# Peptides against a protein of PDB entry 8YVU, part 210

Target 1, 39 residues: chain A of PDB entry 8YVU
Amino acid sequence: PQLCYILDAILFLYGIVLTLLYCRLKIQVRKAAITSYEK
Target 2, 160 residues: chain B of PDB entry 8YVU
Amino acid sequence: TWLTVLKKEQEFLGVTQILTAMICLCFGTVVCSVLDISHIEGDIFSSFKAGYPFWGAIFFSISGMLSIISERRNATYLVRGSLGANTASSIAGGTGITILIINLKKSLAYIHIHSCQKFFETKCFMASFSTEIVVMMLFLTILGLGSAVSLTICGAGEEL

## One batch from the design tools (peptide; made by RFdiffusion4, then SolubleMPNN)

Design b2_p30_7_s1 (from b2_p30_7, 18 letters changed)
Fold by OpenDDE base, seed 3:
Structure b2_p30_7_s1 (fold): chain B 39 residues (1-39), chain C 160 residues (1-160), chain D 39 residues (1-39), chain A 30 residues (1-30)
Amino acid sequence: as target 1 above (39 residues)
Amino acid sequence: as target 2 above (160 residues)
Amino acid sequence: as target 1 above (39 residues)
Amino acid sequence: SFIEQIDELLELTILFLQKVLDLFFELFNK
């Protein structure tokens, strides 16, 4: 049972990090799309 | 530049792979220190008997390190080496996943057969503990494989 | 204890989905960068 | 014995690592 909670914590942290990275990448894609449209 | 973003992502993936490898090694060491796997009857710890936590962690660690070094030196030769290492790590990860799934099935079957409702039976406790560790290792192996495959794709894209 | 395993499964699935989405987004950004370099 | 099995596993691991290292060395020395 304790190992399950540790795994939950690791997976939760990983999910948060991936979400942040995904958000950053999405913002970059949006910026690139806007820059390509202005040219 | 896009290349700079890719470089940062490669480093992150390499670090993730090394971290996954280290966690796998830690789990392997903990299991070996706490449990005498050789005295455990059955195939509950088949993944540990196969040495997967050790060789898998080594492969992932080497792949991650090579990826980081390749990214830092920006040498074409290092990129190829990293690609090869990541490919090898991906194969190792796939093999590890297979071993872990087999171990998980055996552990679950053991728990089901012995109707381990009584947590106090040493065999049931060991089977449950093994199942938990195998699940954790499976997750880590999938993460490691994902990172290795991602690095392989990135490396292949740099060579094209 | 059962809730912990369910949470692990959900977090694991979420991690896989995010990884796939991140890969797709990364490929899109690469294609956009290549297209911008050719103009 | 458990200790002997660990020693054998360790030796096999070391041998495998040496093979991997040699393979890398061959790849990097071409």
Scores: peptide ipSAE 0.367, ipTM 0.795, DockQ to the pose 0.015; fails the geometry check
Fold by OpenDDE base, seed 2:
Structure b2_p30_7_s1 (fold): chain B 39 residues (1-39), chain C 160 residues (1-160), chain D 39 residues (1-39), chain A 30 residues (1-30)
Amino acid sequence: as target 1 above (39 residues)
Amino acid sequence: as target 2 above (160 residues)
Amino acid sequence: as target 1 above (39 residues)
Amino acid sequence: SFIEQIDELLELTILFLQKVLDLFFELFNK
């Protein structure tokens, strides 16, 4: 049972980190797209 | 192409939100069916007594559905509606997280006070079970909140 | 214990999906960067 | 009773849903 909870915590943290990275990357893509339209 | 990707992302987030909501409802229903929360001493199931699994799940479901509909129809009024629903769901999720954290603290305190060495004692078992369920609900609520916030940000970006 | 395993499965699936989305987005950013250097 | 609590919760949920709907209508009518 303890191992399961540890795994849950790791997976949860991984999910949060990936979500944040995804958001950052999405913002970068948006900025790049806007810059390409202004040229 | 980029708008299409964003739309797909919104749909995915909406589906994730709906799924999270459904899981929350299922957990709420199971807990309410298996446990007579009214007869349990203490506030171990305070989140369930507050009905959070139900109203939270409904909010997340509505928000997710509205997000999907807004994405598909691409109408300005639907975008606003989705934004409002996602905002409401985000607030609800935040409130739910708070309630769940409080419940978790109470459950942990209960376990500590009773020095639950014997897992088979009814009270200790209930407290442990409550803790597990609350943790699961907390994770689901955080996932739902994350999706709702993401959708809100996407919707706000479309209105600017 | 069963609930913990279910949660692990859900979190694992979520992590995989996010990873795939992140990879796709990263590829898009790289393609956009390459296109900007050729100009 | 448990059933009565469910009924009360359901009523509260419906009321909340109605408030949300009203809020949406206000947002759309602006």
Scores: peptide ipSAE 0.374, ipTM 0.797, DockQ to the pose 0.015; fails the geometry check
Fold by OpenDDE base, seed 5:
Structure b2_p30_7_s1 (fold): chain B 39 residues (1-39), chain C 160 residues (1-160), chain D 39 residues (1-39), chain A 30 residues (1-30)
Amino acid sequence: as target 1 above (39 residues)
Amino acid sequence: as target 2 above (160 residues)
Amino acid sequence: as target 1 above (39 residues)
Amino acid sequence: SFIEQIDELLELTILFLQKVLDLFFELFNK
């Protein structure tokens, strides 16, 4: 049971990190698209 | 193409938020049905006494539904409404996390004071059960907050 | 203990979906960068 | 009673929903 909670914490942290990275990547893609549209 | 991807992501986040809200509501209902919280000594179920599973679930459900509706109708006013609802849900989620952390601390303190080595004692069993439920609710609340914040950022990016 | 395993399954599924989305987005960014470089 | 507390909570929830709905209508009608 304790191992299960530890796994939950790790998976949760992983989910948060991936969400942040995804948001950053999405912002970068948007900036690149705007820059390409202005050229 | 980018707008289409964003819309699909927004719908997914909205569905995740609704699902989280429904799970929280189910847990709240089960706990209220199985346990007489009024007869439990101490503040082990302080989050339930405050009605957090219910109002939190409602906030998340409304935010998720508004996000889905906003995505489907593509109206600027709905986007603003969804942004407002997601912001409100984010604040509610933060408040809920705070309440759950306080409840968790009280539950852990209760377990420590009573030296609950034997799980078969009614008080120790209830405290352990409360701790497990509070932890689950905490995870669900954090997931809901993450989805609401993500939707808020997406909505703000569309206005910008 | 059973509830913990259910939560693990949900978090794991969420992590997989986010990873797939991140990979797709990364591939799209790479393709956009290559296309901009060939012009 | 537990039932009375549920009824009060339900009433508060309905009132809150009505306020949210009114706020949305005000935001959309402007």
Scores: peptide ipSAE 0.362, ipTM 0.792, DockQ to the pose 0.015
Fold by OpenDDE base, seed 1:
Structure b2_p30_7_s1 (fold): chain B 39 residues (1-39), chain C 160 residues (1-160), chain D 39 residues (1-39), chain A 30 residues (1-30)
Amino acid sequence: as target 1 above (39 residues)
Amino acid sequence: as target 2 above (160 residues)
Amino acid sequence: as target 1 above (39 residues)
Amino acid sequence: SFIEQIDELLELTILFLQKVLDLFFELFNK
């Protein structure tokens, strides 16, 4: 049972990190699209 | 193509928010149906007594629904409404996290005071069950907050 | 203990879905970069 | 009673929803 709670914490942290990375990648895609339109 | 992908992402985030809200409502209803919170001594279920699973779920559900509708209709006025709803849901999520942390502290303190080595005592079982539910609700609230913030950032980026 | 395992399953599923979405987004960024290089 | 607490919570929820709705209307009428 203690291992289950540790796993929950790790999976939760992983989910937060992936969400942040996904947001950063999305912002980069938008910046790339804007730069391609100015050219 | 990129706009279509972004639109699919927003729909996914909206669905995730609605799902989180529904899970919170389900937990709230199950706890209210199985446990008579009024007869439970102490503040172990303070978050439930405050009705957090219900109002939090409603806020997240509304925010998610507005996000999905905004994505489907591609109307600028709906984007603003979704942005406002997601901002409100983010504030509600932050408040919910605070309440759940306080509840978790009280629950842990209760377990420590009663030295619950014997899980057979009804009070120890209830405190343990409360702790588990509060932890689950805390995780769901943080997930909901993350989705609401993500939708807010996406909506703000479409208005600029 | 059973609730912990259910939470693990939900978090695991969420992590897989986010990873797939991240991979798709990364592939799209790469395709956009290649298309901008051919112009 | 539990029923009375639910009624009070429901009333508070409705009041909060009304405030949110008013805020939205104010934002859209700008």
Scores: peptide ipSAE 0.364, ipTM 0.797, DockQ to the pose 0.015; fails the geometry check

Design b2_p30_7_s2 (from b2_p30_7, 17 letters changed)
Fold by OpenDDE base, seed 2:
Structure b2_p30_7_s2 (fold): chain B 39 residues (1-39), chain C 160 residues (1-160), chain D 39 residues (1-39), chain A 30 residues (1-30)
Amino acid sequence: as target 1 above (39 residues)
Amino acid sequence: as target 2 above (160 residues)
Amino acid sequence: as target 1 above (39 residues)
Amino acid sequence: SFLKQIEELLLLSLAFLLEVLNLFFLLFSS
């Protein structure tokens, strides 16, 4: 039972990190698209 | 302006509303399939007994779909229809939040009264499960309400 | 305890989906960077 | 293209869903 909660915490942290990385990557893609459109 | 930002994200808000509705339906279906709500003592699942996951999801889905259609077709009559639907969804969301808060309060009170130190007691497990599901539903409802209100404001801004 | 396992399953699935999306986005950024470098 | 727009919209919706799930997890972890 305790292992389940620990796993939840790890998976949650992983989800947060992935979300942040995804947001950063999405912003980079958007910036790249804007710079490509201005050329 | 903030209105311009909201207008640009109207489709996103509509999709969010539909997703919120779908999640609410999923939770409702799961709870109804796993638990026999009719045989549960007390008002731990009052929101489910009231059928909120069903009618709320319908309202949010309709509102979201109308918002997306209105944005895509850019027709004045659709904008008005979307505004009406979003207003109705906002009212439904507010009602849902109220019901869920009441249910949450009852569930928490039940857990507190029974001093659920023994998690393996069926009643305590059900109350805890109800609390978790109701909290999730409450957050989803708040998100849905926020999207509906945002869409309503956008629609009202277009009519001015 | 059972709810914890269900939550683990949901979080795990979410993590997998996010990872796939992140990988796709990363590939897109790399492709955009390569096309920008060739110009 | 229409398909690319749908993909972007789905990506945004998924990101939002993830944020919501993260918020829920934080709430239940407390």
Scores: peptide ipSAE 0.456, ipTM 0.783, DockQ to the pose 0.101; fails the geometry check
Fold by OpenDDE base, seed 5:
Structure b2_p30_7_s2 (fold): chain B 39 residues (1-39), chain C 160 residues (1-160), chain D 39 residues (1-39), chain A 30 residues (1-30)
Amino acid sequence: as target 1 above (39 residues)
Amino acid sequence: as target 2 above (160 residues)
Amino acid sequence: as target 1 above (39 residues)
Amino acid sequence: SFLKQIEELLLLSLAFLLEVLNLFFLLFSS
């Protein structure tokens, strides 16, 4: 039972990190698309 | 504007509602299949006895489907229908949250009364399982309510 | 306790899927960057 | 164009699922 709570915490942290990375990547894609459209 | 962002996410919110509804139905079905709730003493599964996973899921599914259809067809009558369905789903979600909170309180009280030190006792195990399932259902219900409210706001903005 | 393990499994699967999607998006961004550099 | 829209929708769905997951974890950690 304690192991599952630890795993939940790790998976939670991983999910948060992935969300942040995804947001950053999405912003980069948008910036790249804008730059390509202005050329 | 915030409304413009929500309008772009209407389909996504609708899909989310459907998904949430399906997950709720799955949980309800699993619990009903594994546990004979009718023979469990106490109100630990009061939310399930009330049939919330079923009717709540149906309302969210209908709301989500109507939202998606409304967005795709861009028909005024569908927008109104979606708004009505989302409003109904929001009310259902709020009611569901209330039921789940009551169930959670009862489950926690049961655990406290029986001083469930022995987790392997059938009654304590069932109470703990119920608590966990209710927490999950509560989260899903909050999510569904959030999506329904968002869709309602979007629909209201289009009618204005 | 068993329910937490089921939740962990779902979260783990979700994390894997997100990682795959993130990787695909990252590859697309890199390809777009390379194409813009060759012009 | 339609496939691209589906991909964008899928990405949005995934992002939302992540947020949901994060909320679940916050709820269970508490």
Scores: peptide ipSAE 0.453, ipTM 0.777, DockQ to the pose 0.116; fails the geometry check
Fold by OpenDDE base, seed 1:
Structure b2_p30_7_s2 (fold): chain B 39 residues (1-39), chain C 160 residues (1-160), chain D 39 residues (1-39), chain A 30 residues (1-30)
Amino acid sequence: as target 1 above (39 residues)
Amino acid sequence: as target 2 above (160 residues)
Amino acid sequence: as target 1 above (39 residues)
Amino acid sequence: SFLKQIEELLLLSLAFLLEVLNLFFLLFSS
């Protein structure tokens, strides 16, 4: 049960990091799409 | 060719070795900080008592770093050094797998002997925790060994 | 303790889904970069 | 740029680490 809580903390941190990376990548895709549309 | 694919993935394999080493060190330090292994009955943490998370992580880290440096500088002496380090890391990984399998067998035997029906009992919790950590370290060691062997084959192919 | 295992399963599923979405987004960025380079 | 190559390598390493972590979680959840 204590290991389960530690695993939850690790998975939660991993989820936050992935969400931030996904948001950054999504912003980059949007910027690339806008620059391609202006060309 | 398969060798060409491995050469392109050398940096990835080197980084994988470093990451595997860092994860092994993290698990080793966490277990040593949270648990007093010397007071635990049985050989549930035999791999930790042998210091495998530390020396194994050092070997994998050195192997990974040398592989990355060898790929970037493309010098003959660095290639030979990387090959030697990867070979040493492969041997260390094989030894580590053996130690971890022995530890896993002891942990499973301990769980079976004590008939761990109540997970909240200290002995059963420690045995279960040890089993989970040993399994994780075993998989990480297998991944590190795979990367070290792949880098060794790449280095051997460059020497031929 | 049972709630912890359920949370682990949910966080694990979320991590897998985020990884797949990140891979798809990365492939889209690569395709957009290739199409922008060919023009 | 050398820095961009390092960034790409770090992203690949992170993706691999995530896959390994997912595999471990799958093994412990079974």
Scores: peptide ipSAE 0.446, ipTM 0.776, DockQ to the pose 0.094; fails the geometry check
Fold by OpenDDE base, seed 4:
Structure b2_p30_7_s2 (fold): chain B 39 residues (1-39), chain C 160 residues (1-160), chain D 39 residues (1-39), chain A 30 residues (1-30)
Amino acid sequence: as target 1 above (39 residues)
Amino acid sequence: as target 2 above (160 residues)
Amino acid sequence: as target 1 above (39 residues)
Amino acid sequence: SFLKQIEELLLLSLAFLLEVLNLFFLLFSS
């Protein structure tokens, strides 16, 4: 049971980190698309 | 404007509502299939006894579908229908949140009264399981309510 | 405890899906960066 | 293109779902 909760915490943290990275990457893609359109 | 952003996200919000509804239905059906709620002592599963996972999911599903259809067809009557459905879904969501909070309080009180330090006791396990499911459903309901309210605001903005 | 394992499975699946999406976005950002450098 | 718009919408949906899931986990961890 304790191992399950630890795994949940790790997976949760991983999910948060991936979400933040995904958002940052998406913003970068959007910025790159805007800069390519202005050129 | 905030309205313009919400309009761009209407389809997304509708899909989110449908997905939330489907997840709620899945949880409701699984819990009802695995657990005989009628034989469980106390009001730990009061939200399930009230049938919230079912009617709430139906309302959110209808609201989401109507929102998607309204956005695709761009017809005035569909916008009004979506607005009505989203309003109904918002009311249902608010009611669901209330029921779930009451259930959560009862579950927590039960855990406190029985001093559930041993998770292996059947009653404590059921109370903990109920608490976890209720929390999950509460989150889903909050998401559904948020999407329904957002769609309602979008629909109201289109009528103005 | 059983609910914890179900949650772990869902979180694990979610993590895999996010990782795949992140990889796809990263590849797209790299392609966009290369295209902007060749101009 | 219509396909690109759908793809962007799907990505937005996924991001939102992830955020919601993160909020759920945060609440359960508390």
Scores: peptide ipSAE 0.449, ipTM 0.780, DockQ to the pose 0.093; fails the geometry check

Design b2_p30_7_s3 (from b2_p30_7, 18 letters changed)
Fold by OpenDDE base, seed 5:
Structure b2_p30_7_s3 (fold): chain B 39 residues (1-39), chain C 160 residues (1-160), chain D 39 residues (1-39), chain A 30 residues (1-30)
Amino acid sequence: as target 1 above (39 residues)
Amino acid sequence: as target 2 above (160 residues)
Amino acid sequence: as target 1 above (39 residues)
Amino acid sequence: DFLKQIEELLLLALKYLLDVLDLFFKIFSS
């Protein structure tokens, strides 16, 4: 049972990090699209 | 094409919020049906006594539904509504996390005081069960909060 | 104990989905950058 | 006691619904 909770914590942290990276990437895509429309 | 991808992402976040809310509601109803919380001594189920699984689920469900509707119709009024709902859901999620952390601390303290070496005792079993449910609810609440905040940021970015 | 394993499965699935979405977004950013250089 | 808690929860839900409706009306009136 303790190992299960540790795994949950690791997976949870991984999910948060991926969500943040995804948000950053999404913002970059939006900035690139705006720059393309201004050209 | 990128706008279509963004719309799909918002829909996914909305669906995750609704799913999280439904799971929280299911856990709340199951606990209320199986356990008589009023007869349990102590503050082990304080989050359930506060009704968090219910009102939290309602907030997240409404936020998720509004986000999906806003994405599908792409109307300015729906975007604002979704932003408001996501903000409310974010506040509710933060409050829920606080309540769940307090409940978790109380449950852990209870286990420590009674030196629960044998989980077969009714009190120790209830404390352990409460701890497990609270941890699950905490994870679900954090997921819901993350989705609500993400949708709020996306909605705010569309209005700017 | 069973609930912990269910949570692990859900978090694992969520992590996989986010990873796939991140990869797709990264590919899109690269394609957008290439298209911007061709213009 | 359980019924009273349900009643309080329902009242809270109703209040929230009214707030959401008010927000919608404000958005539509603008």
Scores: peptide ipSAE 0.386, ipTM 0.793, DockQ to the pose 0.015
Fold by OpenDDE base, seed 4:
Structure b2_p30_7_s3 (fold): chain B 39 residues (1-39), chain C 160 residues (1-160), chain D 39 residues (1-39), chain A 30 residues (1-30)
Amino acid sequence: as target 1 above (39 residues)
Amino acid sequence: as target 2 above (160 residues)
Amino acid sequence: as target 1 above (39 residues)
Amino acid sequence: DFLKQIEELLLLALKYLLDVLDLFFKIFSS
């Protein structure tokens, strides 16, 4: 049961990191789309 | 700019792979130190008996290190080496996942057969502990495999 | 402890979904970059 | 017995490593 909480913490941290990366990537896609529209 | 982003992503994936490998090694070491697997009856720790935490972690570590080195030095030969290492790590990860799934099934079956309502019983406790460890290792292995596959795809894309 | 395992399952699923979405988004960014290079 | 198990594990790891290396050489030769 204690190991489960440790796993939860790791998975939670991983989820946060992935979310941040996803957000950054989404912003990049939007920027690329805007740049393509301006050309 | 996109190449720079891809390089940063590659480094991140490599670091994730190394981290996963290190955690797997730590887990394997802890389990081996705390539990005498040789004296445990049954196949509850079959993944540990197969040495997966060790060889899997080694493969992932090598793959991650090569990926990071390849990204930093930006040499064509290193890119190929990293691609190869990531492919190897992906295969190792797949094998590890298979072993862990089998172990998990055996552990769950053991818990079900013995109707482990009282977790304080030695057999049930060991089975439960094994299940927890195997689940953790399975998650880590899946993460490692995901990173290795991602790095492989990135490397393949650079060669094209 | 049971709640912990449920949380682990949810976080794991979330991690998988985010990874898939990240991969798809990365592919989209690459396709957009290729398209911009061809123009 | 423990040492023998470690030895077997090392041999298995070595075998796997060799297989991976062979696979890499095949990929790079193509």
Scores: peptide ipSAE 0.407, ipTM 0.803, DockQ to the pose 0.015; fails the geometry check
Fold by OpenDDE base, seed 3:
Structure b2_p30_7_s3 (fold): chain B 39 residues (1-39), chain C 160 residues (1-160), chain D 39 residues (1-39), chain A 30 residues (1-30)
Amino acid sequence: as target 1 above (39 residues)
Amino acid sequence: as target 2 above (160 residues)
Amino acid sequence: as target 1 above (39 residues)
Amino acid sequence: DFLKQIEELLLLALKYLLDVLDLFFKIFSS
């Protein structure tokens, strides 16, 4: 049971990090699209 | 292509929010059906007494649905509505997280005070079960909040 | 204890889905960057 | 009474829902 809770914490942290990275990538894609449209 | 990708992402976030809401509702209904929360001594299920699984799920569901509808119709007023709904859902999610953390602290305190070495004792079992459910609800609430905030940021970016 | 394992499964699935989406988005960013560089 | 607590919970949920609706109304009215 203790290992299960640790795994939950790790997976939760991983999910948060991936969400943040996804948001950053999405912003980068938007910036790239705007730059390509202005050219 | 970019608009299509953004649309798919918003729809995915909306679906995620709806799914989170549905799971929260399911947990709320299951707990209410299996356990008589009113007869439980203490504030172990304070989050349930506050109705968080219900109203939180409703807020997230409405926010998700509005986000999907806004994305499908591509109307400016719907985008604003979705942004407002997502903002409200974000606030509700934050409040829910706070309530769940308080409930978790109370549940843990209860377990420590009563020295719950025997999990088969009804009170200790209920406290442990409450702790597990609260943790699950906390994770779901954080996921829902993340989706709502993401949709809010996306909506704000579209308005600018 | 069993609920913990269920939560692990859900978080694991969520992590996989986010990873796939992140990879797809990263590929799109790379394609957009290449297209902007060729212009 | 369990039913009374459910009723109070429903009322609270309704109150929050109304608050959200009011917020939406304010946003759309602006």
Scores: peptide ipSAE 0.410, ipTM 0.800, DockQ to the pose 0.016; fails the geometry check
Fold by OpenDDE base, seed 1:
Order: structure tokens, then C-alpha cells, then sequence
Structure b2_p30_7_s3 (fold): chain B 39 residues (1-39), chain C 160 residues (1-160), chain D 39 residues (1-39), chain A 30 residues (1-30)
């Protein structure tokens, strides 16, 4: 049971990091799309 | 710049892969040091007997290191090497997943056969412990595979 | 204890999905950057 | 014996490594 909780913590942290990176990429894609549309 | 962000992402993926590999290696080392697998009856530690935590960790570590080095030096030959290493690591990860699934099935079968209602029996405890470790290793292997595939796709995109 | 394993499975699936989405977005950003550089 | 198992594992690892290296050489030669 203790190992399960440790795994949960690791997976949770990984999920948070990926979410942050995904958000950053999504913002970048939006900025690129806007710039391309204005040209 | 966008290129700088992408480079940071590749390095992050490489670090994640190395970290996953190191965790797998640590688990393998701890299990081998604490438990004498040769004296354990059954195939509950078949993945450990096959040495998966060791060779898998080595492959993932090499792949991650090559990915980081390739990204830092930005050389074409290093990019190709990293791509190859990541591909190899992906294949190794797939094989590892298969081995771990087989081990998990055997461990679960062992628990069912012995009707482990009491955790105080040494055999039941070992089977449960093995199941937990195998599950953790399975998750780590899938994470490593995901990172390796991601790096492979990134490397392929840079070569095109 | 069983809830912990269920949580692990959910977090794991989430991590895989986010990784795939992240890869797709990264490819899109790269394509957009190349197109912007050629203009 | 533990030593024999390690030896078998090392041989398997070496074989796998050689296969990977061969694959790399094929990719780089193409």
C-alpha cells in the first residue's frame, strides 16, 4: 500500500508537469496561428 | 524563441527518460540486494530473473543521455544517433512491458492459488510485494517508452 | 488500498494522453515555425 | 547458482546489444 501511494505521487507530479508544458505549447500554437492569419 | 522552448522540452524528455531508467535500476538493485531471488519459489519475480530492471534501465539511460547530448550540441550525426537509441529504447520498453505483464499474471495467479487471506504468511507477503513492484516497474516502463517515442518523433521531425 | 491502484491507473492513462497530445502540438509548432521562417 | 544466472543474463544482454548495434549500422549505412 505504501508503494502505491508513492507511485500516485510520482504520477501526479508527472501529470502536473505535462499539463504545464501542454498549456505552454497551446499558447505558442495560438500565437503562431494569429501571426500567420495576420500575414 | 520557439526553438529554445523545443530544445528545453527535448532535454526535459531526456531527463525524464534517464530518471525513469534510474528508478528502475534502483528498484532492481534493491530487490536483488534485499531478496535472494534464487531462493524464492515460483515465477513471481520472473522479470527480475530475466534482468529487465538492469538492461532496461541501461537502454533507457543511454537513450536519454544521447538525446540530451544531441540536443545540446545540435549536430546532425548526434541527432541520428539519438533517434536510433530512442528507437532501440522503445523496442526494449515494449519487450519489458510484455515481460512485466507475464510476471504480473503469474504473481496474481500465485495469490489466488494460495488463497492469501493472511498477510502474515511469508509466501503471500512475497507475492503481494512482487505484484506491487511489478506494477510500479510496468508504469515506469510505459513512461520510459512514452518518453523514448516522443524523443524519436522529435528527432525525426528535426531530420525532415 | 484498492482506491490507490485505481488512482494510479487513471493518472497513468492521463499521462499517456497528455504525452500524445503534447507530441502533436509540438509537431504543429515546429511546422508553424518553419513556415514562418520561409516567409 | 546466482553466478550462472548472472552470466546468462550478461550473455543475453550482450546479444541484444549486438542486435541493436547491427540495426544502427544498417540505418547509418542507408
Amino acid sequence: as target 1 above (39 residues)
Amino acid sequence: as target 2 above (160 residues)
Amino acid sequence: as target 1 above (39 residues)
Amino acid sequence: DFLKQIEELLLLALKYLLDVLDLFFKIFSS
Scores: peptide ipSAE 0.400, ipTM 0.803, DockQ to the pose 0.015

